# Designs tried in a protein design run: peptides against a protein of PDB entry 5A53. Part 58

Target 1, 230 residues: chain A of PDB entry 5A53
Amino acid sequence: LVENVKQALFIPGQSCNKNLHDIMVDLSALKKPDMKRFNRKNDIHPFEDMSPLEFFSEKNDCSLMVLMTSSKKRKNNMTFIRTFGYKIYDMIELMVADNFKLLSDFKKLTFTVGLKPMFTFQGAAFDTHPVYKQIKSLFLDFFRGESTDLQDVAGLQHVISMTIQGDFQDGEPLPNVLFRVYKLKSYKSDQGGKRLPRIELVEIGPRLDFKIGRIHTPSPDMVTEAHKKP

## One batch from the design tools (peptide)

Design b1_p26_2_s1 (made by RFdiffusion4, then SolubleMPNN; from b1_p26_2, 8 letters changed)
Fold by OpenDDE base, seed 5:
Structure b1_p26_2_s1 (fold): chain B 230 residues (1-230), chain A 26 residues (1-26)
Amino acid sequence: as target 1 above (230 residues)
Amino acid sequence: MYFEPLELAPEEKRVRIYTVEELEAM
């Protein structure tokens, strides 16, 4: 079963600013060719009314959406939405910290569009804590791309790294998630006859530190339906 | 293929990926 690659729709909200637009452009470039962007701002408040997003999901055949909004309380907010059967499955607000870097801030390394990223997740909470499990699931789902047979490691060009920024206890504010993108650079090491390919990761951007905001979780029934293999 | 998370210092512009064999030899 070639699972159809999930399509992403990037939506500028009414409060979308230049910084969010630039972030949207760079992040969506990693999702090419499986990405659509709206050029017009849309007045959407997903935690008040989800119906417009369900409509856009169906109309654009996109099971992934990102809404770009900014306010004093929720600056540089990227709301990530997943749908199942064009109904809202889950949502999470990820606010980009002001220290972000764009692709233009890094040395331009050519990458082939459409190649699957490798993922690294740093922090035990990605496997144990429900919020970080959702983030892990979301980003894997978002950037997983086409099911390549495991054997073609040669097609892996970049790594998406996600790190939980520090330890936390129950009841404390959830640490930020550090989003980093690296390109694999293979060096032929001629040293000592063992051609162990020296692989270096070179950061290519964007660099985003995500502050966690509001979350919508699926109902148990929706989880069951979404995990039913067709 | 367990990629042991190299402590990618978020600020490191270059991280060396070690093979599992290189990590086991450390």
Scores: peptide ipSAE 0.010, ipTM 0.411, DockQ to the pose 0.019
Fold by OpenDDE base, seed 3:
Structure b1_p26_2_s1 (fold): chain B 230 residues (1-230), chain A 26 residues (1-26)
Amino acid sequence: as target 1 above (230 residues)
Amino acid sequence: MYFEPLELAPEEKRVRIYTVEELEAM
């Protein structure tokens, strides 16, 4: 069974500003062609009422959603939502730090739309800590794209890198997650008669430092249902 | 495949690249 590519819906909240809009445009470009964007602001408060998001999930046939909001307490907030059967599965607030870079801040590199990203995760907590495990799962699920049997290495164009910013102990504030996007450049290295392919990574943007906010975790029943292969 | 991103801390020298197949098997 070829699992259908998960579609993403980007939703400007009522408090969405120019910076968030620009971030939304750039981040959503990585999800093309499997992405929809609303042009109108919607007054949605997912941690108070999830019903509007469930409605949008069903109406747009999107199992991935990103809500763009900004307040004094939660500046540049991207709420990532996943649904299962058009019901909320999980949610996480990721607030973009002010040091963000847009695609326009990098050298314009041509990339093919629809190529699958490679992923890298830096930090042991991505495998051990429940919050970072959720983040890892979310981003893998969000950008995975079509299942293709052919590993055409030529089809691997970009790397999404996620790094936990520093070490932390139990009870400490969770470090930010550094989101970076790189394009692969292959060079033939002439070292000592054996041409080993050298791969260089060139940052292409966007550059986002995510501060972790509120989280909604799935019920055990929803986890069981979501992992049932049809 | 393992590579060092430019912004990796010197201690995190090797990033595991997951292939599509590895990601599909997870």
Scores: peptide ipSAE 0.012, ipTM 0.400, DockQ to the pose 0.038
Fold by OpenDDE base, seed 4:
Structure b1_p26_2_s1 (fold): chain B 230 residues (1-230), chain A 26 residues (1-26)
Amino acid sequence: as target 1 above (230 residues)
Amino acid sequence: MYFEPLELAPEEKRVRIYTVEELEAM
């Protein structure tokens, strides 16, 4: 079963600013061609009323959405939303720290649109802690692209790296998630007559440190339905 | 394909990736 590539919709909220717009443009470039963006601001408050997002999911045939908002309490907030059957499955607020870097801050490298990323996750909590498990699942789902049985290694050009920033105990504030994007560079290494291919990762951006905000988790019934193979 | 998490230092602009063949030869 070739699962159709999930489409993403990027939505500027009413409080979307220049920084969030620039971040949106750069992050959405990694999702091309499977991405749509709204140019107009929309007054959406997903933790108060989810109905507008469900409407946009259905009308745009997008099972992934990102809402960009900013306030004093939630600065540079990217709310990531997944839908199932055009109904809200889960949501998570990821606030971008002020130390972000855009694609323009890195050396421009030739990038082919539509190639599959590799993923790396650093931190045991990505496999054990419910919030970080949701983040891992979300980003895999967001950027995984076409599920083809043929792992064409030739089709891999970049790595998405996600790192939990430090250790934490139960009841402590959740550490930030460090989002990094690297391009693969192959070098011919002539060491001692053995041509070993040397692969280097070069950071290409964007560089985002995500502070975790509010979370909406799916109902047990919706989890069961979403895991049913058609 | 399980990519073992390369501990990428977030600050590293360049990380070396080893091929499966390189890892098996170690």
Scores: peptide ipSAE 0.010, ipTM 0.432, DockQ to the pose 0.019
Fold by OpenDDE base, seed 1:
Structure b1_p26_2_s1 (fold): chain B 230 residues (1-230), chain A 26 residues (1-26)
Amino acid sequence: as target 1 above (230 residues)
Amino acid sequence: MYFEPLELAPEEKRVRIYTVEELEAM
């Protein structure tokens, strides 16, 4: 079964600024060809009214959405939305810290559009903590791309790394998630007679540190329905 | 940073990349 690749819609909110636009362009480049971008700003407040997002999901046939907004309280905010049957499944606000780097800040490495990223998750909380489990699920779902049976290691040229920034205890503020993108460079190392392929990771960008904001979790019924469909 | 991809779990398409330090500790 070729799972239909989930399409993403990037939506500039009314408060979208140049920095968010640039971040949107760079992040959406990783989702090509399975992405759409609106050129016009839309006045959407997903935690107040989700109906406009459901409408856009259906109208654009996109089960993934990213709303770009910025305010004094929520600077450089990327709201990631998933829909199921064009209804809101979950949402999470991820605010980009000011230390972000764009693709232009890195040495231009040619990347092939449509290559499947590998994922690395660093931090035990990605498997245990509900919020980080949602983030892990979201990013895997967002960037998984086409299910090719091609064991073509040559197609696995990019690594998306997500790291929880430090340890935390219950009741403490949730640490940021460090989003990094690397290109794999394979070197044949002749050291020690075993040609162990040495893989060098070269950061290609964007570099984003995500501060976690508001979250909408799916209803138990929607979870059950979403798990029934492959 | 050098990583060795050990196992592609076929079902999860997860590549676990180990650091050299992790590999040396194994």
Scores: peptide ipSAE 0.010, ipTM 0.400, DockQ to the pose 0.023

Design b1_p26_2_s2 (made by RFdiffusion4, then SolubleMPNN; from b1_p26_2, 8 letters changed)
Fold by OpenDDE base, seed 4:
Structure b1_p26_2_s2 (fold): chain B 230 residues (1-230), chain A 26 residues (1-26)
Amino acid sequence: as target 1 above (230 residues)
Amino acid sequence: PFYLPGELAPEEKRTRIYTVEELEAL
């Protein structure tokens, strides 16, 4: 079953600034060709009224959305939204720290659009803690791309790495999630007559440190319905 | 839990060399 690649819609909110726009452009480039962007700012407050997002999901046939907003309390906020049947499934606010790097901050490396990334997750909480489980699920869902049977290592061009920044205890603020993107470079090593292909990971950007904000979790009924679809 | 040996520290342009076998195991 070739699962249809989930389409993403990037939405600049009313408070979207230049930095968020640039981040949006660079992050959305990793989702090409399965991405749409709005050119106009939209006054959307997803934790107050979700109906505009459900409308946009249906109208654009996008099950993934990213709302770009910025305020004093929630600076450089990327609200990631997933829909199921054009209804809100879950939402999470991920605020980009000021130390972000754009694609322009890295050496220009060409990559083929539409290739499936590999993923790495660092931190036990990605498998145990509900919030980090949601983040892991979200990013896998967002960037998984086309299920090609081509396990051909030659087709693997990039790695998305997500790291939880440090340990935490119950009741402590949740550590940031460090988002990194690497390109695979193959080198022929001539050591010892066996040309063992060596693969080097080179960071290509963007580099984003995500502070976790507000979360909307799906209803138990919606979880059950979402899991029934293979 | 597939721990790739070697924490990719978040800050450095860490160029790590992986073998093809390590990548096929991912």
Scores: peptide ipSAE 0.011, ipTM 0.392, DockQ to the pose 0.019; fails the geometry check
Fold by OpenDDE base, seed 2:
Structure b1_p26_2_s2 (fold): chain B 230 residues (1-230), chain A 26 residues (1-26)
Amino acid sequence: as target 1 above (230 residues)
Amino acid sequence: PFYLPGELAPEEKRTRIYTVEELEAL
């Protein structure tokens, strides 16, 4: 079963600023062609009322949404939303730290649109801690693209790296998630008899450090329903 | 999804060269 590629909708909130807009543009470029963006700001408060997001999900046929808002308490906040049957499945606030870098801060490398990224997750909590498991699931779901057959390793151009920034104990604030994007660059090594292509990772951006904010977890019933569909 | 081998910091990943064989073994 080729899972249909999930479409993403990027929504600037009323408090969306230039930095968030630029981040949105760069992050959404990695989701092309399976991405829509609103050009107008929308007054949406997903943790107060989810109904507008469900409406946008249905109207735009997008099961992934990203709401860009900024406040003093939640600066550069990207709320990632997933829907199932156009109903809210889960939500997570990921606030971009001020040390972000845009694609323009890196050497422009040509990338083919629609290529499935490889993923790396650094930190055991991605497999054990509920919040980081949700983040892992979200980003895998967000960028999975078309299930190209494994044979197109030659078509794998991008690596998305997600790292938990340091260790943490129970009751401590959750460490940031470091989001990095690399391009695989093949070099013909003329050095020595075996012409094994060497692959170097080149960071292409954006570079985002995500602070974890509020979370909405799916209902047990929705989890069961979402897992029943192949 | 293909996972790159090893828990490398983002900075370390820049300098690491992977072989095609290492990528195919994932």
Scores: peptide ipSAE 0.009, ipTM 0.373, DockQ to the pose 0.021
Fold by OpenDDE base, seed 5:
Structure b1_p26_2_s2 (fold): chain B 230 residues (1-230), chain A 26 residues (1-26)
Amino acid sequence: as target 1 above (230 residues)
Amino acid sequence: PFYLPGELAPEEKRTRIYTVEELEAL
């Protein structure tokens, strides 16, 4: 089953600022061609009323949404939403720290649109902690693109790295997630006759440190339904 | 733990060379 590539809708909220818009542009570039973006700001409060997002999901046929908002309490907030059957499955607030870097801050490298990223996840909590499991699942869903059986290394153009920033204990604030994007550069190593393909990772951006905010988890019933559909 | 360039120096543009086997193991 070639799972249809999940489409993403980027929605500027009413409080969307220039920095967050620029972040949206750069992050959404990694989702091309499977991305839509609204040009107009929308007054959406997903943790108060989810119905507008469900409407947009259905109307735009997008199972992934990102709402861009910014306030004093939740600066540079990217609310990631997934839908199932155009109903809200889960939501997570990821606030971008002020130390972000845009694609323009990096050396321009040629990038082929539509190639799948390889993912790396650093931190045991990505496999054990429910919030980080959700983040891992979300980003895999968001950027995995078409399911091709062939992990052909030749098709690898870039790596998305997600790192949990430090250790934490139960009851402590959840550490940030460091989002990094690297391009793979193949070098012909002439060293010693064995042409071992050397692959250099070059950071290409954007560079985002995500602070975790509010979370909406799916109901057990929705989880069961989502797993039943092929 | 496998560290990518962005983990070793979050503020720096670092590059690292990996083998195919190292990448497949990630």
Scores: peptide ipSAE 0.006, ipTM 0.348, DockQ to the pose 0.019
Fold by OpenDDE base, seed 1:
Formats: C-alpha cells, sequence, structure tokens
Structure b1_p26_2_s2 (fold): chain B 230 residues (1-230), chain A 26 residues (1-26)
C-alpha cells in the first residue's frame, strides 16, 4: 500500500515577519516535494475560527498546515494543524525561540529531496505526557515521506532530533522542544588498519527551539475515525 | 466568511538532489 504522503500547506498569517518567512522556507524545504506555500498573507486565527483552515485543507488537498504568526504574546508562532477528511483533527502552537539558526548558518551540504528522515526523540515525556505524545505524533506524521522499503542504510540521509529541554514536574511549565536536523556522513576511517565505517552526524539546520503554546485536541469520535482509515 | 486561498508559490522543479542553497532559495 503506497500510503499517500500527507501534503503540507504553509500559510503566512497576517502578522508573519521576515524571520518567520525564512523559518518557513527552511522548514518547508524538509517537506519537499510534498509541500505548498502561500506567497501572500492570510488573516487566520485558528483558535477563534477554524473554518478558514478547513476550507484551505479542502481547496489545497492538504492534511497538514502550518500557520506563521507573530505577536507580543506569541512571538515567532508556528501553529501546526492536522486535518482528517478536511476537518480539524488537532492543533498546536510552537513558538520559535530567538536563538534559531537557518540553513544558511550551516555548512552547505547536498540534500536529496523526498528521502524519509530517521527520527530520534529524547525525553521520557514523549511517550508518557499527552502534549509531548501529540508533538511526537505530529512530527512523525509531518515528515514521514513515502515508506520506501529501501530503508537501506544507504538511503538514510538525515536525522530529525527532538529533545525535551530538561525535566519538569506536574504543574510546571512545559520545557521547550529542541528541533535539530542532521545529515549522515559516512567516512571510511582507517583506524588501526581496519576500515571501520564511521558515521558522523553533521547538523544542517534549521535549528529551532520550540516553546509550547495553545493546543487543540481531537474529539474521541475523530480519534476513532482517524484510526479506522489507514 | 470563507477566506480565499492565497497565491501559491510556483511549483519548484522536482529535482531529486538539491544543494542547501537551492533548498534555501526555494
Amino acid sequence: as target 1 above (230 residues)
Amino acid sequence: PFYLPGELAPEEKRTRIYTVEELEAL
């Protein structure tokens, strides 16, 4: 079954700025060729009215959306939206910290478009805490390309790493999620006369620290329906 | 009121291999 790769739509909101635009470009590059972007700003407020997003999902045939907005309260905010049957499934605000790095901040490397990344998740809360479970699910859904059975190690080009920044207790603010992208480099190292394959991870960007904002969780009925349709 | 879709970015040439510069320019 060729699972239809989920298409993403990147939407600059009315308050989208240059930094968010640059972040959008860099992050969306990782989703190519399964990505669309709007060139013009759209006045969308997902937590006030979701109807425009459902309309865009249907009209663009995209089950993933990212809205780029910025305000004093929610600076560099990326709202990630998933739809099912063009209806809102879930939403999460992820605000990019000011310490972000773009692809241009890293050494230029060749990249093959459409290869499925490997994921690494650091932090027990990705498996136990509902918010971090949602984030894990979202990013897996977002960047899972076509499952080419050729998960030959030779086809593994890049790794997406997500790390929870520190420990937290119940009732404390949720730590940031550190988003990192690495390219795998294979070297033949002559260590001690044995050619051992050495694999190095080289950061390629973007580097994003996500502060967690508002969340919309799916209804139990939508969860049930989304799990029934592969 | 339904918002009209924004203008889509032109579909970039599906080349299998991009440089990081090409990815940035996209």
Scores: peptide ipSAE 0.021, ipTM 0.444, DockQ to the pose 0.039; fails the geometry check

Design b1_p26_2_s3 (made by RFdiffusion4, then SolubleMPNN; from b1_p26_2, 8 letters changed)
Fold by OpenDDE base, seed 1:
Structure b1_p26_2_s3 (fold): chain B 230 residues (1-230), chain A 26 residues (1-26)
Amino acid sequence: as target 1 above (230 residues)
Amino acid sequence: MFFEPLELAPEEKRTRIYTVEELEAL
């Protein structure tokens, strides 16, 4: 079953500012063509009432949503939401640190829209810790795109890298997740008479350091339903 | 269906996670 590519809806919240708008534009560019953006601000508080998000999921046929809000407590907050059957499956707040870089801060490179990214995850906690497992699952689900046959490595244009910023112990604050986007550049290296393809990674942006905020985890029943193979 | 990492369910055409080492070996 070729699962239909999940559609994303980017929603500016009432407190969405210029920086968040610019981040939204740049991050959503990686989800093209499978992305919608609202132009109007919407007063949504997902951890108080999820019903507006379920409504938007259904009305826009989007199983992925990103709510852009900013407050003194939660500056540059991107709430990532997944729905199943237009019901909230999970949510996570990822606050963008002030050191962010936009696509305009990097050298403009030609980019083909709709190509599937490769992913790299750095940090053992992506496989062991429930929060980082959710983040890994979310970003893989969000940017998976169309199922390309693995044989067309030539069609792989970019890499999304996610790194846990340092080690942590139980009960310590969760380290930030460093989000980086690289374009693959293939060079023919003439080292030693064998033209080995040299692949270089060139950062293209955006560059986002995510501070982890509030999380909503799915019920066990929703997990079971969402993972049922048809 | 939600995307699970390849390690959790092998049968789905999942996004292959390439390590930096695997990318350098290509």
Scores: peptide ipSAE 0.021, ipTM 0.371, DockQ to the pose 0.046; fails the geometry check
Fold by OpenDDE base, seed 3:
Structure b1_p26_2_s3 (fold): chain B 230 residues (1-230), chain A 26 residues (1-26)
Amino acid sequence: as target 1 above (230 residues)
Amino acid sequence: MFFEPLELAPEEKRTRIYTVEELEAL
């Protein structure tokens, strides 16, 4: 069973600013062609009322949503939402640090739209800690695209790297997640008769450091239903 | 289907996810 590619909807909130808009444009470019963006601001507060997001999920047939908001307490906040059956499955606030870089800050590289990215996750907590497990699951689900056959490995252009910024103990604030995007470049090395293909990674952007905010976790019943194979 | 991280059993031949460093060393 080939699962249909999940569609993403990017929503500017009422407090969306220029920086968040630019980040939204650049991050959403990685989800093309499976992405929609709203041009109008919407007054949505997902941790107070989820019903507007459920409505948008159903109306736009999008199981992935990103809400762009900014306040003094939650500056440059990207709320990532997943739905199941157009009901909220999970949510996580990821606040972009001020040191972000846009695609325009990097050398313009041509890339084919719609190619499946590879992922790298650095930090043991991605496999052990519930919050980082959710982040890992979210980004895999968000950018994985179509199930490609092994032959499409030759078409791998992008690597999405996610790194936990340092170690932490129980009760400490959760470290930031460093989001990086690289393009694979293959070179033929001419060293000594055995042409080993050399692969180089070139950062292409955007560069985002995510501070973790509020989280909504799915109910056990929704987890069970979402994992049922048809 | 939401992808649970495949807790691959230790003996299941992990499709070796090469690290960036391992790919650069090739």
Scores: peptide ipSAE 0.012, ipTM 0.375, DockQ to the pose 0.032
Fold by OpenDDE base, seed 2:
Structure b1_p26_2_s3 (fold): chain B 230 residues (1-230), chain A 26 residues (1-26)
Amino acid sequence: as target 1 above (230 residues)
Amino acid sequence: MFFEPLELAPEEKRTRIYTVEELEAL
């Protein structure tokens, strides 16, 4: 089953600032062509009322949404929302730390629009801890792109790396998730007659450290429905 | 379908998650 590529909608909240706008532009560039952005700010508080997001999901045919807000308590907050049947499935607040880097901070490399990223997840909690499982699922779902049969290594352009920043124990604050994007560069090594392709990873940005905020988890019924193969 | 964390179900043309180390070894 070739699942249709999920469309993403980026929504500036009322408190969206220049930094969040720039982050939004750069992160959404990785989702092209399967991305829409609102040009105007919208007053949305998803943890108070989800109805506006469900409306936008349906109206724009976007099952992925990112709300850009900033406050003293939740600075540079990207709320990632997924919908199923235009109903809220899950939400997570990911606050971008001030040490972020934009694409402009890296050597500009050309990339082909629409190529699927590979993913790497560093940290056992991505497979065991519910919150990090949700983050893993979210980013895989968000950037999966079109199911091309060509998982040919030749079609691999970039890697999204997500790392849990350090170990943590139960009851401790959840470590940040380090978001990194690398471009694969294949070099023909001219060394010694056998052209072994050398692959190098070059960071291309953006560089984002995500602090985990509030989470909305799906109901068991919605999970069951969303996992039904059509 | 929401992307389940890849428990290796064999048959689906899963975007293979490569580690950076696996990619550097290619």
Scores: peptide ipSAE 0.039, ipTM 0.432, DockQ to the pose 0.042; fails the geometry check
Fold by OpenDDE base, seed 5:
Structure b1_p26_2_s3 (fold): chain B 230 residues (1-230), chain A 26 residues (1-26)
Amino acid sequence: as target 1 above (230 residues)
Amino acid sequence: MFFEPLELAPEEKRTRIYTVEELEAL
């Protein structure tokens, strides 16, 4: 079954600033070729009215959306939205911390567009805690690309790492999620006749620390429908 | 279809997925 690659739509909100625009450009570059961007700012308030996002999902045939907004309360806010049947499935606000790094802050490495990233998730909460499970699901869904049955390891060029920043207890503020992107470099080390492939990870950016904001969870009915195998 | 975790390929084709911690320790 060739699952259709989910298309992403990046939408600048009215409050989108230069830094958030630059972050959007760099993050969206990882989703190429399966990405669209609006060039115009749109006045969208997804936690007040979801209907504009549903309209854009349908009109652009995008089941993934990212709304870029920034305010004093929610600085550098990337609202990640998923739709099912062009209806809102879930939403999560991920605010980018000020310590972000752009692709321009790293050594420019060539990469082939369209290769699937490997994912790594660090932190038990990605499998147990409902919010981090949603984040894990979201990012896997966002960057998985074409479902090729054969993850040709030979085609593995980059790794997306997501780490929960520290431990937390129930009722505490949720730790940030550290988003990192690495390129795999294979070196043939000529040390001592055995070609041990040395694999090095080189950070390529962007570097984003996500603070978790507001969340919209799917209805039980939508969960059931979305998990029905065709 | 929401993605279930990548099924680990059978042992012989187990591309050893190194954790970032294992890769940073290399």
Scores: peptide ipSAE 0.021, ipTM 0.376, DockQ to the pose 0.029

